# Ledger of designs, part 89: peptides against a protein of PDB entry 4J2C

Target 1, 107 residues: chain A of PDB entry 4J2C
Amino acid sequence: MEDPFFVVKGEVQKAVNTAQGLFQRWTELLQDPSTATREEIDWTTNELRNNLRSIEWDLEDLDETISIVEANPRKFNLDATELSIRKAFITSTRQVVRDMKDQMSTS

## One batch from the design tools (peptide; made by RFdiffusion4, then SolubleMPNN)

Design b2_p25_5_s4 (from b2_p25_5, 16 letters changed)
Fold by OpenDDE base, seed 5:
Structure b2_p25_5_s4 (fold): chain B 107 residues (1-107), chain A 25 residues (1-25)
Amino acid sequence: as target 1 above (107 residues)
Amino acid sequence: REEEREERERQLEERREMLKKFYVE
């Protein structure tokens, strides 16, 4: 069986790109309320929140795989470089999501 | 819109199951 980590990683990256697009629109709608309908504001806000939630859920699962690998090094036999790349991806992606969430909560 | 939300939820579950089968089982 092929390691599914990269499948999930790819979906997270796709979701991040989608969220960033929604976040951009969300920002624009708030900057000029006269150009925004209540319907678009609500849709954009909900879609953005849902995408961010999905990313966070995937990241939790990916983070758990790290713990499992580190607890069972002989079973998986991953090299240190690959493990570091995986950890860095999770950490950096969490920060990207956190930054968007922080801006939403303070707006 | 509801269909899109449901699809995201289904995909999340599929990914979780893939990881479980490889890393846990």
Scores: peptide ipSAE 0.635, ipTM 0.913, DockQ to the pose 0.890
Fold by OpenDDE base, seed 1:
Structure b2_p25_5_s4 (fold): chain B 107 residues (1-107), chain A 25 residues (1-25)
Amino acid sequence: as target 1 above (107 residues)
Amino acid sequence: REEEREERERQLEERREMLKKFYVE
């Protein structure tokens, strides 16, 4: 069986790209309310929040796999460099999500 | 839109199950 970490990682990356697009639109709607319908504002806000939540959920699952691997080194025998890459992906992606959430909460 | 949200949740669950089968079981 192939390691499903990369499948989930790929889905997170796609979701981040989608969220960044929604965030950009959210910012545009916020900057010029006269061109925005209430429906689009609500939809964009909700879709952005839901996508960010889904990303965080995936990241939590991925983070758990790291803990499992580190607790069972004989079972998985992952290369230290690969493990570092996985950790870095989770950390950096969490920061991207946090930055968007911070801007949404302060607006 | 509700269908899209439901599909997102289903896919999330599928990914969780894949990880579970490989890392936990």
Scores: peptide ipSAE 0.634, ipTM 0.913, DockQ to the pose 0.891
Fold by OpenDDE base, seed 4:
Structure b2_p25_5_s4 (fold): chain B 107 residues (1-107), chain A 25 residues (1-25)
Amino acid sequence: as target 1 above (107 residues)
Amino acid sequence: REEEREERERQLEERREMLKKFYVE
């Protein structure tokens, strides 16, 4: 069986890219009300929120796999470099999500 | 839009199950 970590990682990366695009549009809509409709603002906000939630959900699952691997190192036999890459991905992605959420909360 | 939300949730569940099968079972 192939390690599904990479599948989930890929989906997270896609969601991050989507969220960043939505976040940019969200910012633009709020900065220029003359070009913004309530419908687009609501849609953009909802889609952005949903993407961020999906990312967070996947990251929780990915983070759990790290704990499982570290508790069972012989079972999975992952090298230190791979494990570090996985941890770094989760950490950095959480920060990206947090930054967007913080900006949304203060707007 | 409800369909989109449901599909997103189904996809999340599918990924969760994939991880479970590999890492937990």
Scores: peptide ipSAE 0.637, ipTM 0.913, DockQ to the pose 0.880
Fold by OpenDDE base, seed 3:
Structure b2_p25_5_s4 (fold): chain B 107 residues (1-107), chain A 25 residues (1-25)
Amino acid sequence: as target 1 above (107 residues)
Amino acid sequence: REEEREERERQLEERREMLKKFYVE
């Protein structure tokens, strides 16, 4: 059985790209209200929030896998470099999500 | 749109089960 960590990682990466696009549109809509409809603002806001939530869920699951591996090192036999890469991905992605959420909460 | 939300949730659960089968079982 192949390690599904990379499948979920790939889905998170795609979701981040989607969220970044939605965030950009969200910013544009708020910058020029004359070109924005309430419908598009609401849709964009909700889609962005939902995408960010999905990313956070996946990251929690990925983070749990790391804890499991570290608790059972002989079972999985992952080297320190691979674990570091996985941890760095989760940390950096959480930061990206947090930055977007912080910007949304201050608007 | 509701269908799209439900699909995202189904996909999340699918990924969760995928991870569970490898890491927990």
Scores: peptide ipSAE 0.634, ipTM 0.913, DockQ to the pose 0.840

Design b2_p25_6_s1 (from b2_p25_6, 12 letters changed)
Fold by OpenDDE base, seed 2:
Structure b2_p25_6_s1 (fold): chain B 107 residues (1-107), chain A 25 residues (1-25)
Amino acid sequence: as target 1 above (107 residues)
Amino acid sequence: SEEEIEQRTEERRKLLKEYIDSLLS
């Protein structure tokens, strides 16, 4: 079976970009309530949370694939460089999501 | 939308699940 990692990675990256845009709007709406409707605030918040959840879900699955590969190094053809790239992607993406979630939880 | 995100996410999860199962076989 073909390795779907890069496909999922691409989708995660798109979701991150979307989430960052939504997060920016979310902060703007909260900073100036006069220009924000309750509907837009709720929509933005909901969309943001949905995107973040989607990302986290993908990262969990991607992380599992890495764990399997690392547990069976002789079975897979991934070199150390590629494995490091994948691990770094998951780590950095989790941090990006965490930063947004932390700010949302404190607001 | 929530529905779109959920659908796409589920599709990826199914894909990854199949791949993971393949890796474990």
Scores: peptide ipSAE 0.335, ipTM 0.840, DockQ to the pose 0.597
Fold by OpenDDE base, seed 3:
Structure b2_p25_6_s1 (fold): chain B 107 residues (1-107), chain A 25 residues (1-25)
Amino acid sequence: as target 1 above (107 residues)
Amino acid sequence: SEEEIEQRTEERRKLLKEYIDSLLS
């Protein structure tokens, strides 16, 4: 079966960009209540959380593929460089998501 | 929308699950 990693990676990157935009708006709305409607706050919050959840699920699945490859290195033709790139992507993306979630939980 | 995000996520989930299963076989 063909490796879908790059496809999912691309989708995760899109979701991250979307989430970052939503997060920015979320912070703006909460910082200036006089210019914010409850409807926009709720919409932004929901869209943001949904995007973050989507990302987290993808990262979990991608991480599992990494674990399988590392457990069976001779079965796969991924070189060390590619594996490192994949691991770094998961790690850095998790950090981005965690930072947003931390700020949302403490608001 | 929530529905759109969920739908796209589910599609990727299925894809990755199939791939993972293939890796374990």
Scores: peptide ipSAE 0.335, ipTM 0.841, DockQ to the pose 0.583
Fold by OpenDDE base, seed 4:
Structure b2_p25_6_s1 (fold): chain B 107 residues (1-107), chain A 25 residues (1-25)
Amino acid sequence: as target 1 above (107 residues)
Amino acid sequence: SEEEIEQRTEERRKLLKEYIDSLLS
């Protein structure tokens, strides 16, 4: 079966970009209540959380593939560089999501 | 939309699950 990592990575990156846009709007709405409706706040919050959850789910699945490869490296045609790139992507993306979630929970 | 996100996520999860299963077989 063909390795879907690249495709999923692309989708995760799109979701991150979407989440970051929603997060920016979310902060703007909370910073100036006079320009915000409750409906937009709720919508933005919901869309943001849904995107973040989607990202986290994909990262869990991607992380599992990493664990499998590391457990049996001979079975897979991945060099150390590619594996490092994949691991770094998961780690950095988790941090981005965590930062947004932390700010949402503390505000 | 929520439904759109859910549908796309499920499709990716299905794809990854199939791939993971193939790796573990």
Scores: peptide ipSAE 0.337, ipTM 0.840, DockQ to the pose 0.578
Fold by OpenDDE base, seed 1:
Structure b2_p25_6_s1 (fold): chain B 107 residues (1-107), chain A 25 residues (1-25)
Amino acid sequence: as target 1 above (107 residues)
Amino acid sequence: SEEEIEQRTEERRKLLKEYIDSLLS
């Protein structure tokens, strides 16, 4: 079966970009309630949370594939460079998501 | 939209699950 990691990685990256835009808007809406409708606040918040949850779910699945490969190194042909790239992507993306979630939870 | 996000996410999850299962077989 074909390795779907690259495809999913691309989708996660798109979702991260979307989430970052939504997060920025979310911050703006909360900073100036006079120009923000409750509908937009709710919509933005919902879209943001949905994107973040989607990202986190993908990262868990991607991380699982890495764990399986590393647990069975002789069974799969992924070199150290590729594994490092995948791990770095998951780690950095989790941090980006965590930063947004932390700010949302304290606001 | 929420529906679109959910649908795409489910598709990826299904794909990854199938791949993971294949790795474990």
Scores: peptide ipSAE 0.330, ipTM 0.836, DockQ to the pose 0.588

Design b2_p25_6_s2 (from b2_p25_6, 11 letters changed)
Fold by OpenDDE base, seed 2:
Structure b2_p25_6_s2 (fold): chain B 107 residues (1-107), chain A 25 residues (1-25)
Amino acid sequence: as target 1 above (107 residues)
Amino acid sequence: SAEELEQRTEERRRMLKEFIESLLS
């Protein structure tokens, strides 16, 4: 079966970019209530949370695939470099999500 | 939208689930 990792990776990257844009707007709305409607605040918050959850779900599945590959090195032709790239992507993306979630939880 | 995102997420879940099952078979 074809490895869908790069496809999911691309989708996660898009979701991260979307989330970052939503997060920026979220902070702006909170900093200047005069330009914020309740409707936009709610919409932005919901969309942001949805994107973050989507990313986290994908990362869990991607992480599982890596674990399987590492447990079966002879079955897959992924070299150390590719595996490192995949691990680094998951780690760095989790950090980005965590940073946004931390700021949302403290606001 | 939330609906569009949910749909795309479910599609990816299915894709990865099938792939994972393939790896474990």
Scores: peptide ipSAE 0.289, ipTM 0.806, DockQ to the pose 0.560
Fold by OpenDDE base, seed 1:
Structure b2_p25_6_s2 (fold): chain B 107 residues (1-107), chain A 25 residues (1-25)
Amino acid sequence: as target 1 above (107 residues)
Amino acid sequence: SAEELEQRTEERRRMLKEFIESLLS
């Protein structure tokens, strides 16, 4: 069957961009409470967390596919270069998410 | 929206799950 990795990767990338925008707004709202309502803060926080959770969910599944392929290198036709690209994507994306979550947890 | 995001996420999870199952078959 068709490898859905690239589809999921694209969706993750979109979610990352969305999360980064929400995170920026989140920081702005907390830095200047006079411009923020509790409703917007709650909405932004919720949307941000939902996006981050979605990303992490996808990354777990993507990571599993890589683990399976690496455990069975003779069974699958994935190029070493492609595997490296996929692994790098997951690693870098996890770092981006972690950075946002770290700042949220310390606020 | 959260609901829309959830729906899309579940769809992706389904696709990946089926793919993973095919890898393990």
Scores: peptide ipSAE 0.279, ipTM 0.801, DockQ to the pose 0.598; fails the geometry check
Fold by OpenDDE base, seed 4:
Structure b2_p25_6_s2 (fold): chain B 107 residues (1-107), chain A 25 residues (1-25)
Amino acid sequence: as target 1 above (107 residues)
Amino acid sequence: SAEELEQRTEERRRMLKEFIESLLS
């Protein structure tokens, strides 16, 4: 069976970019209430949260594959470099999501 | 939309689930 990691990674990256844009708008709306409508605030917040949740969901699944590979290295044609790339992607992406979520919860 | 995102997410989850199951078999 073909490894779908790269497909999911690509989708996660797209979702991250989308989330970052939404987060920026979210921040702008909060900093300029005079130009912000409740409708846009709600829409932006919901879209942002949905994207973040999507990312987190994918990362959980990707992380599980990493755990399986690490437990059974001989079963997979993944060298140390590729494994490091995958682990780094998951770790860094989780941090990006966490940072946005933390700011949303404390604002 | 939320629905579109959910559908895509579920599709990816299905793919990964099948892959994970293949790894465990």
Scores: peptide ipSAE 0.283, ipTM 0.803, DockQ to the pose 0.606
Fold by OpenDDE base, seed 3:
Structure b2_p25_6_s2 (fold): chain B 107 residues (1-107), chain A 25 residues (1-25)
Amino acid sequence: as target 1 above (107 residues)
Amino acid sequence: SAEELEQRTEERRRMLKEFIESLLS
């Protein structure tokens, strides 16, 4: 079966970009109440949270595939470089999500 | 929208699930 990792990775990257845009708008709305409505704040907050949860869900699934490969190194043809790239993507993406979530929870 | 996002996520999850099962076979 063909490895779907790169497809999911691409979708996660798109979701991160979307979340970052929503996060920027979220901060702007909270910083300038004169241009903010409760409806837009709620919409932006909900969309942002939904995207963040979607990203986290995909990262968990991707992380599971890596764990399986690492547990069976002779069964799969992925080299150390590719595994390192995949692991780095997951860890860095989790950090990006965590930073946004931390700011939302402490604002 | 939330519904569209959920549907896309479910498709990816199904895709990964089938792949994972193939890895364990």
Scores: peptide ipSAE 0.281, ipTM 0.803, DockQ to the pose 0.610

Design b2_p25_6_s3 (from b2_p25_6, 12 letters changed)
Fold by OpenDDE base, seed 3:
Structure b2_p25_6_s3 (fold): chain B 107 residues (1-107), chain A 25 residues (1-25)
Amino acid sequence: as target 1 above (107 residues)
Amino acid sequence: SEEELEKKTEERRRMLREFIESLLS
Protein backbone atom coordinates (compact mmCIF):
# COMPACT_ATOMS: atom_id res chain seq x y z
CA MET B 1 0.00 0.00 0.00
CA GLU B 2 1.28 3.47 -0.94
CA ASP B 3 1.94 6.19 1.66
CA PRO B 4 -1.05 8.58 1.62
CA PHE B 5 0.73 11.32 3.60
CA PHE B 6 1.72 13.31 0.52
CA VAL B 7 -1.87 13.28 -0.75
CA VAL B 8 -3.19 14.76 2.49
CA LYS B 9 -0.27 17.20 2.60
CA GLY B 10 -1.15 18.44 -0.86
CA GLU B 11 -4.78 18.98 0.09
CA VAL B 12 -3.74 20.85 3.24
CA GLN B 13 -1.47 23.10 1.19
CA LYS B 14 -4.32 23.85 -1.20
CA ALA B 15 -6.64 24.65 1.70
CA VAL B 16 -4.01 26.98 3.20
CA ASN B 17 -3.73 28.89 -0.06
CA THR B 18 -7.51 29.17 -0.25
CA ALA B 19 -7.73 30.33 3.36
CA GLN B 20 -5.05 32.97 2.82
CA GLY B 21 -6.96 34.34 -0.14
CA LEU B 22 -10.19 34.43 1.85
CA PHE B 23 -8.39 36.05 4.78
CA GLN B 24 -7.05 38.79 2.53
CA ARG B 25 -10.54 39.46 1.18
CA TRP B 26 -11.94 39.40 4.71
CA THR B 27 -9.42 42.07 5.72
CA GLU B 28 -10.26 44.21 2.69
CA LEU B 29 -13.99 44.03 3.36
CA LEU B 30 -13.53 45.18 6.96
CA GLN B 31 -11.12 47.98 6.00
CA ASP B 32 -13.41 49.47 3.33
CA PRO B 33 -17.09 49.15 4.24
CA SER B 34 -18.11 51.00 1.06
CA THR B 35 -17.08 47.98 -1.01
CA ALA B 36 -18.56 45.41 1.35
CA THR B 37 -22.02 43.90 1.61
CA ARG B 38 -23.19 41.97 4.64
CA GLU B 39 -23.75 38.96 2.37
CA GLU B 40 -20.15 38.89 1.14
CA ILE B 41 -18.76 39.47 4.64
CA ASP B 42 -20.80 36.57 6.01
CA TRP B 43 -19.91 34.29 3.07
CA THR B 44 -16.20 35.11 3.28
CA THR B 45 -16.13 34.64 7.05
CA ASN B 46 -17.92 31.28 6.88
CA GLU B 47 -15.77 29.96 4.02
CA LEU B 48 -12.61 31.08 5.81
CA ARG B 49 -13.61 29.36 9.05
CA ASN B 50 -14.57 26.19 7.17
CA ASN B 51 -11.19 26.07 5.44
CA LEU B 52 -9.35 26.63 8.71
CA ARG B 53 -11.29 23.81 10.38
CA SER B 54 -10.56 21.50 7.44
CA ILE B 55 -6.85 22.21 7.76
CA GLU B 56 -6.87 21.63 11.51
CA TRP B 57 -8.67 18.30 11.13
CA ASP B 58 -6.19 17.07 8.52
CA LEU B 59 -3.24 18.20 10.65
CA GLU B 60 -4.58 16.21 13.60
CA ASP B 61 -4.77 13.09 11.43
CA LEU B 62 -1.27 13.65 10.05
CA ASP B 63 0.06 14.29 13.55
CA GLU B 64 -1.45 10.99 14.70
CA THR B 65 0.45 9.09 11.98
CA ILE B 66 3.68 10.71 13.20
CA SER B 67 3.01 9.55 16.74
CA ILE B 68 2.34 5.99 15.57
CA VAL B 69 5.53 5.90 13.50
CA GLU B 70 7.61 7.18 16.41
CA ALA B 71 6.08 4.57 18.71
CA ASN B 72 6.84 1.76 16.21
CA PRO B 73 10.13 2.68 14.48
CA ARG B 74 10.89 -0.87 13.32
CA LYS B 75 7.59 -1.17 11.45
CA PHE B 76 8.06 1.88 9.21
CA ASN B 77 10.77 2.71 6.68
CA LEU B 78 10.93 6.46 7.30
CA ASP B 79 14.35 7.99 7.90
CA ALA B 80 15.00 10.88 10.29
CA THR B 81 15.01 13.43 7.48
CA GLU B 82 11.57 12.51 6.16
CA LEU B 83 10.13 12.41 9.66
CA SER B 84 11.54 15.88 10.37
CA ILE B 85 10.04 17.22 7.16
CA ARG B 86 6.62 15.90 8.10
CA LYS B 87 6.84 17.33 11.63
CA ALA B 88 8.01 20.70 10.33
CA PHE B 89 5.12 20.85 7.88
CA ILE B 90 2.56 20.24 10.61
CA THR B 91 4.17 22.75 13.00
CA SER B 92 4.54 25.53 10.44
CA THR B 93 1.05 25.02 9.05
CA ARG B 94 -0.47 25.19 12.53
CA GLN B 95 1.33 28.48 13.04
CA VAL B 96 -0.08 29.90 9.81
CA VAL B 97 -3.59 28.92 10.88
CA ARG B 98 -3.05 30.33 14.37
CA ASP B 99 -1.91 33.68 12.98
CA MET B 100 -5.08 34.04 10.93
CA LYS B 101 -7.31 32.97 13.80
CA ASP B 102 -5.60 35.41 16.18
CA GLN B 103 -6.18 38.31 13.81
CA MET B 104 -9.81 37.33 13.35
CA SER B 105 -10.41 37.16 17.10
CA THR B 106 -8.87 40.59 17.73
CA SER B 107 -10.54 42.34 14.78
CA SER A 1 -20.66 22.40 2.72
CA GLU A 2 -20.21 21.20 6.28
CA GLU A 3 -21.65 17.80 5.41
CA GLU A 4 -19.30 17.35 2.47
CA LEU A 5 -16.36 18.33 4.66
CA GLU A 6 -17.31 15.77 7.30
CA LYS A 7 -17.60 13.00 4.68
CA LYS A 8 -14.22 13.88 3.20
CA THR A 9 -12.61 13.95 6.63
CA GLU A 10 -13.98 10.53 7.53
CA GLU A 11 -12.78 9.07 4.24
CA ARG A 12 -9.33 10.57 4.78
CA ARG A 13 -9.10 9.11 8.27
CA ARG A 14 -10.11 5.70 6.93
CA MET A 15 -7.37 5.72 4.31
CA LEU A 16 -4.74 6.75 6.85
CA ARG A 17 -5.86 4.06 9.30
CA GLU A 18 -5.81 1.37 6.61
CA PHE A 19 -2.30 2.38 5.58
CA ILE A 20 -0.99 2.27 9.15
CA GLU A 21 -2.65 -1.10 9.80
CA SER A 22 -1.13 -2.56 6.63
CA LEU A 23 2.36 -1.59 7.79
CA LEU A 24 1.89 -2.83 11.35
CA SER A 25 0.59 -6.27 10.26
Scores: peptide ipSAE 0.216, ipTM 0.748, DockQ to the pose 0.701
Fold by OpenDDE base, seed 1:
Structure b2_p25_6_s3 (fold): chain B 107 residues (1-107), chain A 25 residues (1-25)
Amino acid sequence: as target 1 above (107 residues)
Amino acid sequence: SEEELEKKTEERRRMLREFIESLLS
């Protein structure tokens, strides 16, 4: 069975890119209400939140795999380098999501 | 949609769980 981590990682990255675009639009819409309809604001906000939620769920799942691997090193063939890469990806991605969420919560 | 997202997420979890279990067995 193939390790699905890299597949999920790829999907997370795509969702991050999408979220960043939506976040930018979200900011623009709120900065100039005259150019924004309520429908677009609601749509953008909803899509953004959905993407962020998707990312967070995937990260939690990925993070769990890390914990399992680290708890059972003899049963997995992942080297320290790969584990570090995976952990770094999760940590950095969580930060990106938190930054967007923090700005949304203060608006 | 929320439903689609939940389904996708569940598929991901299943995939990961199955992989891990296969290695632990």
Scores: peptide ipSAE 0.215, ipTM 0.749, DockQ to the pose 0.722
Fold by OpenDDE base, seed 2:
Structure b2_p25_6_s3 (fold): chain B 107 residues (1-107), chain A 25 residues (1-25)
Amino acid sequence: as target 1 above (107 residues)
Amino acid sequence: SEEELEKKTEERRRMLREFIESLLS
């Protein structure tokens, strides 16, 4: 079976890009309420939260696979470099999500 | 939608589980 990590990584990256766009729009809508309807604000907020939730869930799954790989190094032909790349991706992506969530909670 | 997200998440989770199980068997 093919390693699905890169597939999930790709989906996470797309979700991050989408979330960042939605976050920017969300900020714009709140900055100028006169140009926004309640429906658009709610839609944007919900879509943003859904994307963030999707990312977080995927990251949890990816993080779990890392733990399994590290516990069974002989079962997986991944070198230290690749493993570090995967860990770094999860860590950095979590930070990106956290930053957006923090700003949403303070608004 | 929330429902679509749930379905996608479950599919992704299943994919990862199947991969891990295949290697650990």
Scores: peptide ipSAE 0.225, ipTM 0.760, DockQ to the pose 0.775
Fold by OpenDDE base, seed 4:
Structure b2_p25_6_s3 (fold): chain B 107 residues (1-107), chain A 25 residues (1-25)
Amino acid sequence: as target 1 above (107 residues)
Amino acid sequence: SEEELEKKTEERRRMLREFIESLLS
């Protein structure tokens, strides 16, 4: 079977980009309520949260694969470099999501 | 929609599970 990690990684990256765009709009809408409707605020907030949840779910699955690889190194054709790249991706992406969530909870 | 998100998540999880199972079997 083909390694699906890169496919999921790609989807996560797309969701991150989308979330960042929605987050920017979300910030703009809250900064000037006179230029925004309640409908757009609600829609933007909902879409943003959906994207963040999508990312978090995917990261949990990807993170589990890391643990499996480390426990069964001979079952995978991954070198140390590739494994490090995958781990770094998960860690950095979690931080990006956390930063947005923190700002949403305080704004 | 939330339904679409759930479906996508389940598909991704299934994909990963099947891959891992194939390697561990």
Scores: peptide ipSAE 0.219, ipTM 0.752, DockQ to the pose 0.769

Design b2_p25_6_s4 (from b2_p25_6, 14 letters changed)
Fold by OpenDDE base, seed 3:
Structure b2_p25_6_s4 (fold): chain B 107 residues (1-107), chain A 25 residues (1-25)
Amino acid sequence: as target 1 above (107 residues)
Amino acid sequence: SSEEIEKRTEENREKLKKFIESLLS
């Protein structure tokens, strides 16, 4: 079976970019209420939260594949470098998501 | 839109789920 990791990775990256755009707008709306409507704030907040949750879900599944591979090194001949890249992607992406979530929770 | 994102996430979930199952078999 084909490894879907790289496909999901690419889509997660796109989702992160979308979330970052929404987050930027979210911060702008909250910092200047005079130019913002409650409707746009609510919409942006909702879209952002949904995006972040989706990303987190994808990362969990991706992380599970890594765990399984690492638990069965003889069964799966995955290059150590590739495995490292996959781990790094998950770690860094989680951090990006966490940073946005932290700011949202403390607002 | 959130709907489209959710749909893609669901599709990804299914793809990864099948892959994970194949790894465990």
Scores: peptide ipSAE 0.347, ipTM 0.851, DockQ to the pose 0.573
Fold by OpenDDE base, seed 1:
Structure b2_p25_6_s4 (fold): chain B 107 residues (1-107), chain A 25 residues (1-25)
Amino acid sequence: as target 1 above (107 residues)
Amino acid sequence: SSEEIEKRTEENREKLKKFIESLLS
């Protein structure tokens, strides 16, 4: 079966970009109330939270694939470099998500 | 949209799930 990791990775990356856009708008809305409506704040907050949660879920699934690969190296053609790239992607993406979540929880 | 997000996540979950199962079979 074809490895769907790179496809999911790409979709997660797009989701992160979307979340970052929503996060930026979220900060703008809270920064200047005169330009914000409660409706937009609520919508943006909801969309952002949903996006972040979904990304986290995808990362968990991706992380599981890595664990399986490491436990069954002979079944895969992934070299150390590719595995490292996948691990780094998950780690860095989790950090990006966490940073946004932390800021949301304190605002 | 939230609907698109949900759909994407579900599809990804299924794709990865099937892949994982194939790897362990």
Scores: peptide ipSAE 0.337, ipTM 0.846, DockQ to the pose 0.624
Fold by OpenDDE base, seed 4:
Parts: structure tokens; C-alpha cells; sequence
Structure b2_p25_6_s4 (fold): chain B 107 residues (1-107), chain A 25 residues (1-25)
């Protein structure tokens, strides 16, 4: 079976970009309430949270695949470099999500 | 939209799930 990691990785990257856009709008709406309706604030907040949650879900699944690979080193043709790239992606993306979540929770 | 996000996540979940299962078989 074909390794779907790169496909999911790409989709997660797109989701991160979307979340960052929503986060920016979220901050703008909170900075100037006169230009924002309650409906837009609620919608943006909800969409942002949903995006972040979906990213976290995908990262969890991706992380599980790495665990399986590491438990079966001879079964896969993934070298140390590829594994490092995959792990780095998950780690860095989790950090990006965490940063946005932290700012939302303290706002 | 939230619906599109949910759909993507679900599809990815199934895709990865099948892959993981294939690795364990």
C-alpha cells in the first residue's frame, strides 16, 4: 500500500495556512469591535478552533505511523533522514497550533 | 467551512488507518 504520509502532510500544511489566516482575522475582529459583528466573531472563532482541532487530529495519526515504522525498522525503506523530516514536521506544526491556542485561551 | 474540514479529517483518518492496518498485517 502506498504511504499516505506526504498527502496528509500537504493537507495539514494547507490547513495550517488556513488557520493562520483565520487567526489573523480573529485578532483583527477583537482589536476593533466596531468593525465586527458578533456573528462574524463567533464564526471566525469556531472555524479557527475547528481547523486547529483537525490539524491536531491529523498530527496524531501521522505520529502513530512513525511509531509503527520505528517498531518495525526492517519492514520499511525509510531512512533516518526521512524519519527526521517527518518528526520535525509534526513537532513544528504542533508548536504552531499550540501558540495559536495559547493566545486564544488567554484572550 | 467546518463541514469541509470535518470531511478532510475523516478521509485522512481512514486513509492513515488503512495504511497502519496494512503495516500490522
Amino acid sequence: as target 1 above (107 residues)
Amino acid sequence: SSEEIEKRTEENREKLKKFIESLLS
Scores: peptide ipSAE 0.332, ipTM 0.843, DockQ to the pose 0.611
Fold by OpenDDE base, seed 5:
Structure b2_p25_6_s4 (fold): chain B 107 residues (1-107), chain A 25 residues (1-25)
Amino acid sequence: as target 1 above (107 residues)
Amino acid sequence: SSEEIEKRTEENREKLKKFIESLLS
């Protein structure tokens, strides 16, 4: 079967961009209540949380593939450089998500 | 929207699940 990692990676990257946009709006709404309705605040908050959760789910699935590949080198040979890139993507993306979640929890 | 993203995530889950199964075969 063809490795779907790069396809999922691309979609996760797009999801991160969407989440970052929602996060920015979320901060704006909280910083200036005069320009915000309760409805928009609630909607933005919920959409943001849902986006972050979906990203985390994808990252867990991607991480599992890496673990299995490393545990089964005879069945699937992947270049060390490519493997490093995949690991780095998961690590960095988790950090981005964590940063947003941390800020939301303290606000 | 969250609904669209949820759908994407589900599709990705299925793709990766099948891939994982192939790696363990």
Scores: peptide ipSAE 0.342, ipTM 0.848, DockQ to the pose 0.612

Design b2_p25_7_s1 (from b2_p25_7, 12 letters changed)
Fold by OpenDDE base, seed 1:
Structure b2_p25_7_s1 (fold): chain B 107 residues (1-107), chain A 25 residues (1-25)
Amino acid sequence: as target 1 above (107 residues)
Amino acid sequence: SDLDRYYELLNNRVKEAKEKEEEEK
């Protein structure tokens, strides 16, 4: 039986990869003005923020699914390892997003 | 039910992702 959690997890990971690429470009543009136009800076910043916001929305829903599973262990029958993997994914992804947001707010 | 809520949450996210992918084509 397919669990849609993994589908969402995959989409979140894609969004993280996209955000990381945008963040790298954002950093490069700000560090070397000779390679940057205001148009590209604004576009990159906007796309990055949109991606991060989307990821945060997904993580909120994923986190709620964890709570549902923990409240109904007999219905889902997920072992401790799988639950741990899901929690670790959410935690680590939140940290990645937080790190990028912190850098953007201090630049 | 909680089970229904579980799938509702995830299916909504899947739907949103598919819509974004279609817009990028």
Scores: peptide ipSAE 0.551, ipTM 0.861, DockQ to the pose 0.878
Fold by OpenDDE base, seed 2:
Structure b2_p25_7_s1 (fold): chain B 107 residues (1-107), chain A 25 residues (1-25)
Amino acid sequence: as target 1 above (107 residues)
Amino acid sequence: SDLDRYYELLNNRVKEAKEKEEEEK
């Protein structure tokens, strides 16, 4: 029926939103240790890392689908605009994940 | 085939996403 790419895209977007929420909480916990328990810090950190890893896994598979589409243009009939949107989504999402990971590694 | 691989990749991700959602509920 529907192209499952959009389903995965939606799930990645949800995961990004979740990760951003966790990242925000992670930042808050580190900024005000008096309001943070060790348990919450550890939980938040682990949940965040797990979410980011999940997103990265999804992006790897999505990236491979791009390669498949480009290698088989007649089979998928995706116009240049849609393909560009998919590529941009993967690229921008990778950047968002990278930014969070970079900030986590520096603290 | 590439077409099969395309859907395999995506369906696996969909499956895992649904499983995670069900486990969280």
Scores: peptide ipSAE 0.546, ipTM 0.860, DockQ to the pose 0.894
Fold by OpenDDE base, seed 4:
Structure b2_p25_7_s1 (fold): chain B 107 residues (1-107), chain A 25 residues (1-25)
Amino acid sequence: as target 1 above (107 residues)
Amino acid sequence: SDLDRYYELLNNRVKEAKEKEEEEK
């Protein structure tokens, strides 16, 4: 009955929040080495990367669902507003992930 | 079919999410 898109969307949002927390900690650890252990840095980095990868995987599948809906508009009966919201979510989330990844790669 | 693919994609993500949550308990 429930459209599973929203379930996945919710999980992605949770993952983003978790990633943002990890990213903040990651930044703090690198900014003050005196309060950071290599172990914590490695753990945080690993958890963050895994989380980001998970999000990206979800986004890929969500993005494909958009294509499916657009190819079959009558089967899914989604209005333009809902479709736009879904697209915006994917786009904005992808950007958030990209920003974190870019900062990690340049540090 | 595209309809089947739609639910396959999403249900797979849901399944993985639930499995991850169970592992964290």
Scores: peptide ipSAE 0.540, ipTM 0.859, DockQ to the pose 0.927
Fold by OpenDDE base, seed 3:
Order: C-alpha cells, then sequence, then structure tokens
Structure b2_p25_7_s1 (fold): chain B 107 residues (1-107), chain A 25 residues (1-25)
C-alpha cells in the first residue's frame, strides 16, 4: 500500500530547510559581530552541525533502501524513473549538505 | 529479509521524525 519512503523524503526536505535557515543565521552572526553574542554563535553552530549530521544519517538509510530495491526488483514495483528520482534526491541533498559543511570549514 | 529491512529502515526514520515533531509542540 503506502510506501514510507516518501514520508522520510519529506522529513529530510524539512530538515534541509531548517539547516539552511540555521546556516543563514550562522553567516549573519559571523558577518556582524555587533548583533551576535558568543552564546548565540555557539548555539547556532552546534544546532547546525547536529542538524546536518542527522540529515546525513537519514540519507545513509535512504541510500540503503535503494540498494535493497535494486537487489529485489520483483518485490518492489518501482519503474526506472521513480528509482532515478529517489537516487537524484539523495545525491542532490548530499551536495547541499556538503556545500554548507565546506563553507563552515573555510570560515 | 531484505523486505523487512526496507521497512525497518524507513519506519525507524519516520518514528524519530514524529518524536521530534511532538517535542517541538
Amino acid sequence: as target 1 above (107 residues)
Amino acid sequence: SDLDRYYELLNNRVKEAKEKEEEEK
């Protein structure tokens, strides 16, 4: 019946939006020290890192589901298009996370 | 089985997400 993959996909998308908001605040705090306290900088940095780590964990599990589907094509009635969309989502989301992590590392 | 593993992976993520949402309310 219902495939829980789409539920997890939606939750990952929400987590990405949250991370992007935290990342934006993180950049603002570092660009204007007059509006930033050390407490908020530390909180934002830690929340952002934890959020990114959580997304990466979810992506690992989603990636494993892809491997399971590919190993059991008769058990999962997924066409090539849907499988490609799932793979593209994981790949693009990893890239978004990597971009934020790279910018944090170079600051 | 692989089928069981598939749903275990996804249901665990769903459960964790729902728990976080409830904590934020």
Scores: peptide ipSAE 0.546, ipTM 0.860, DockQ to the pose 0.855

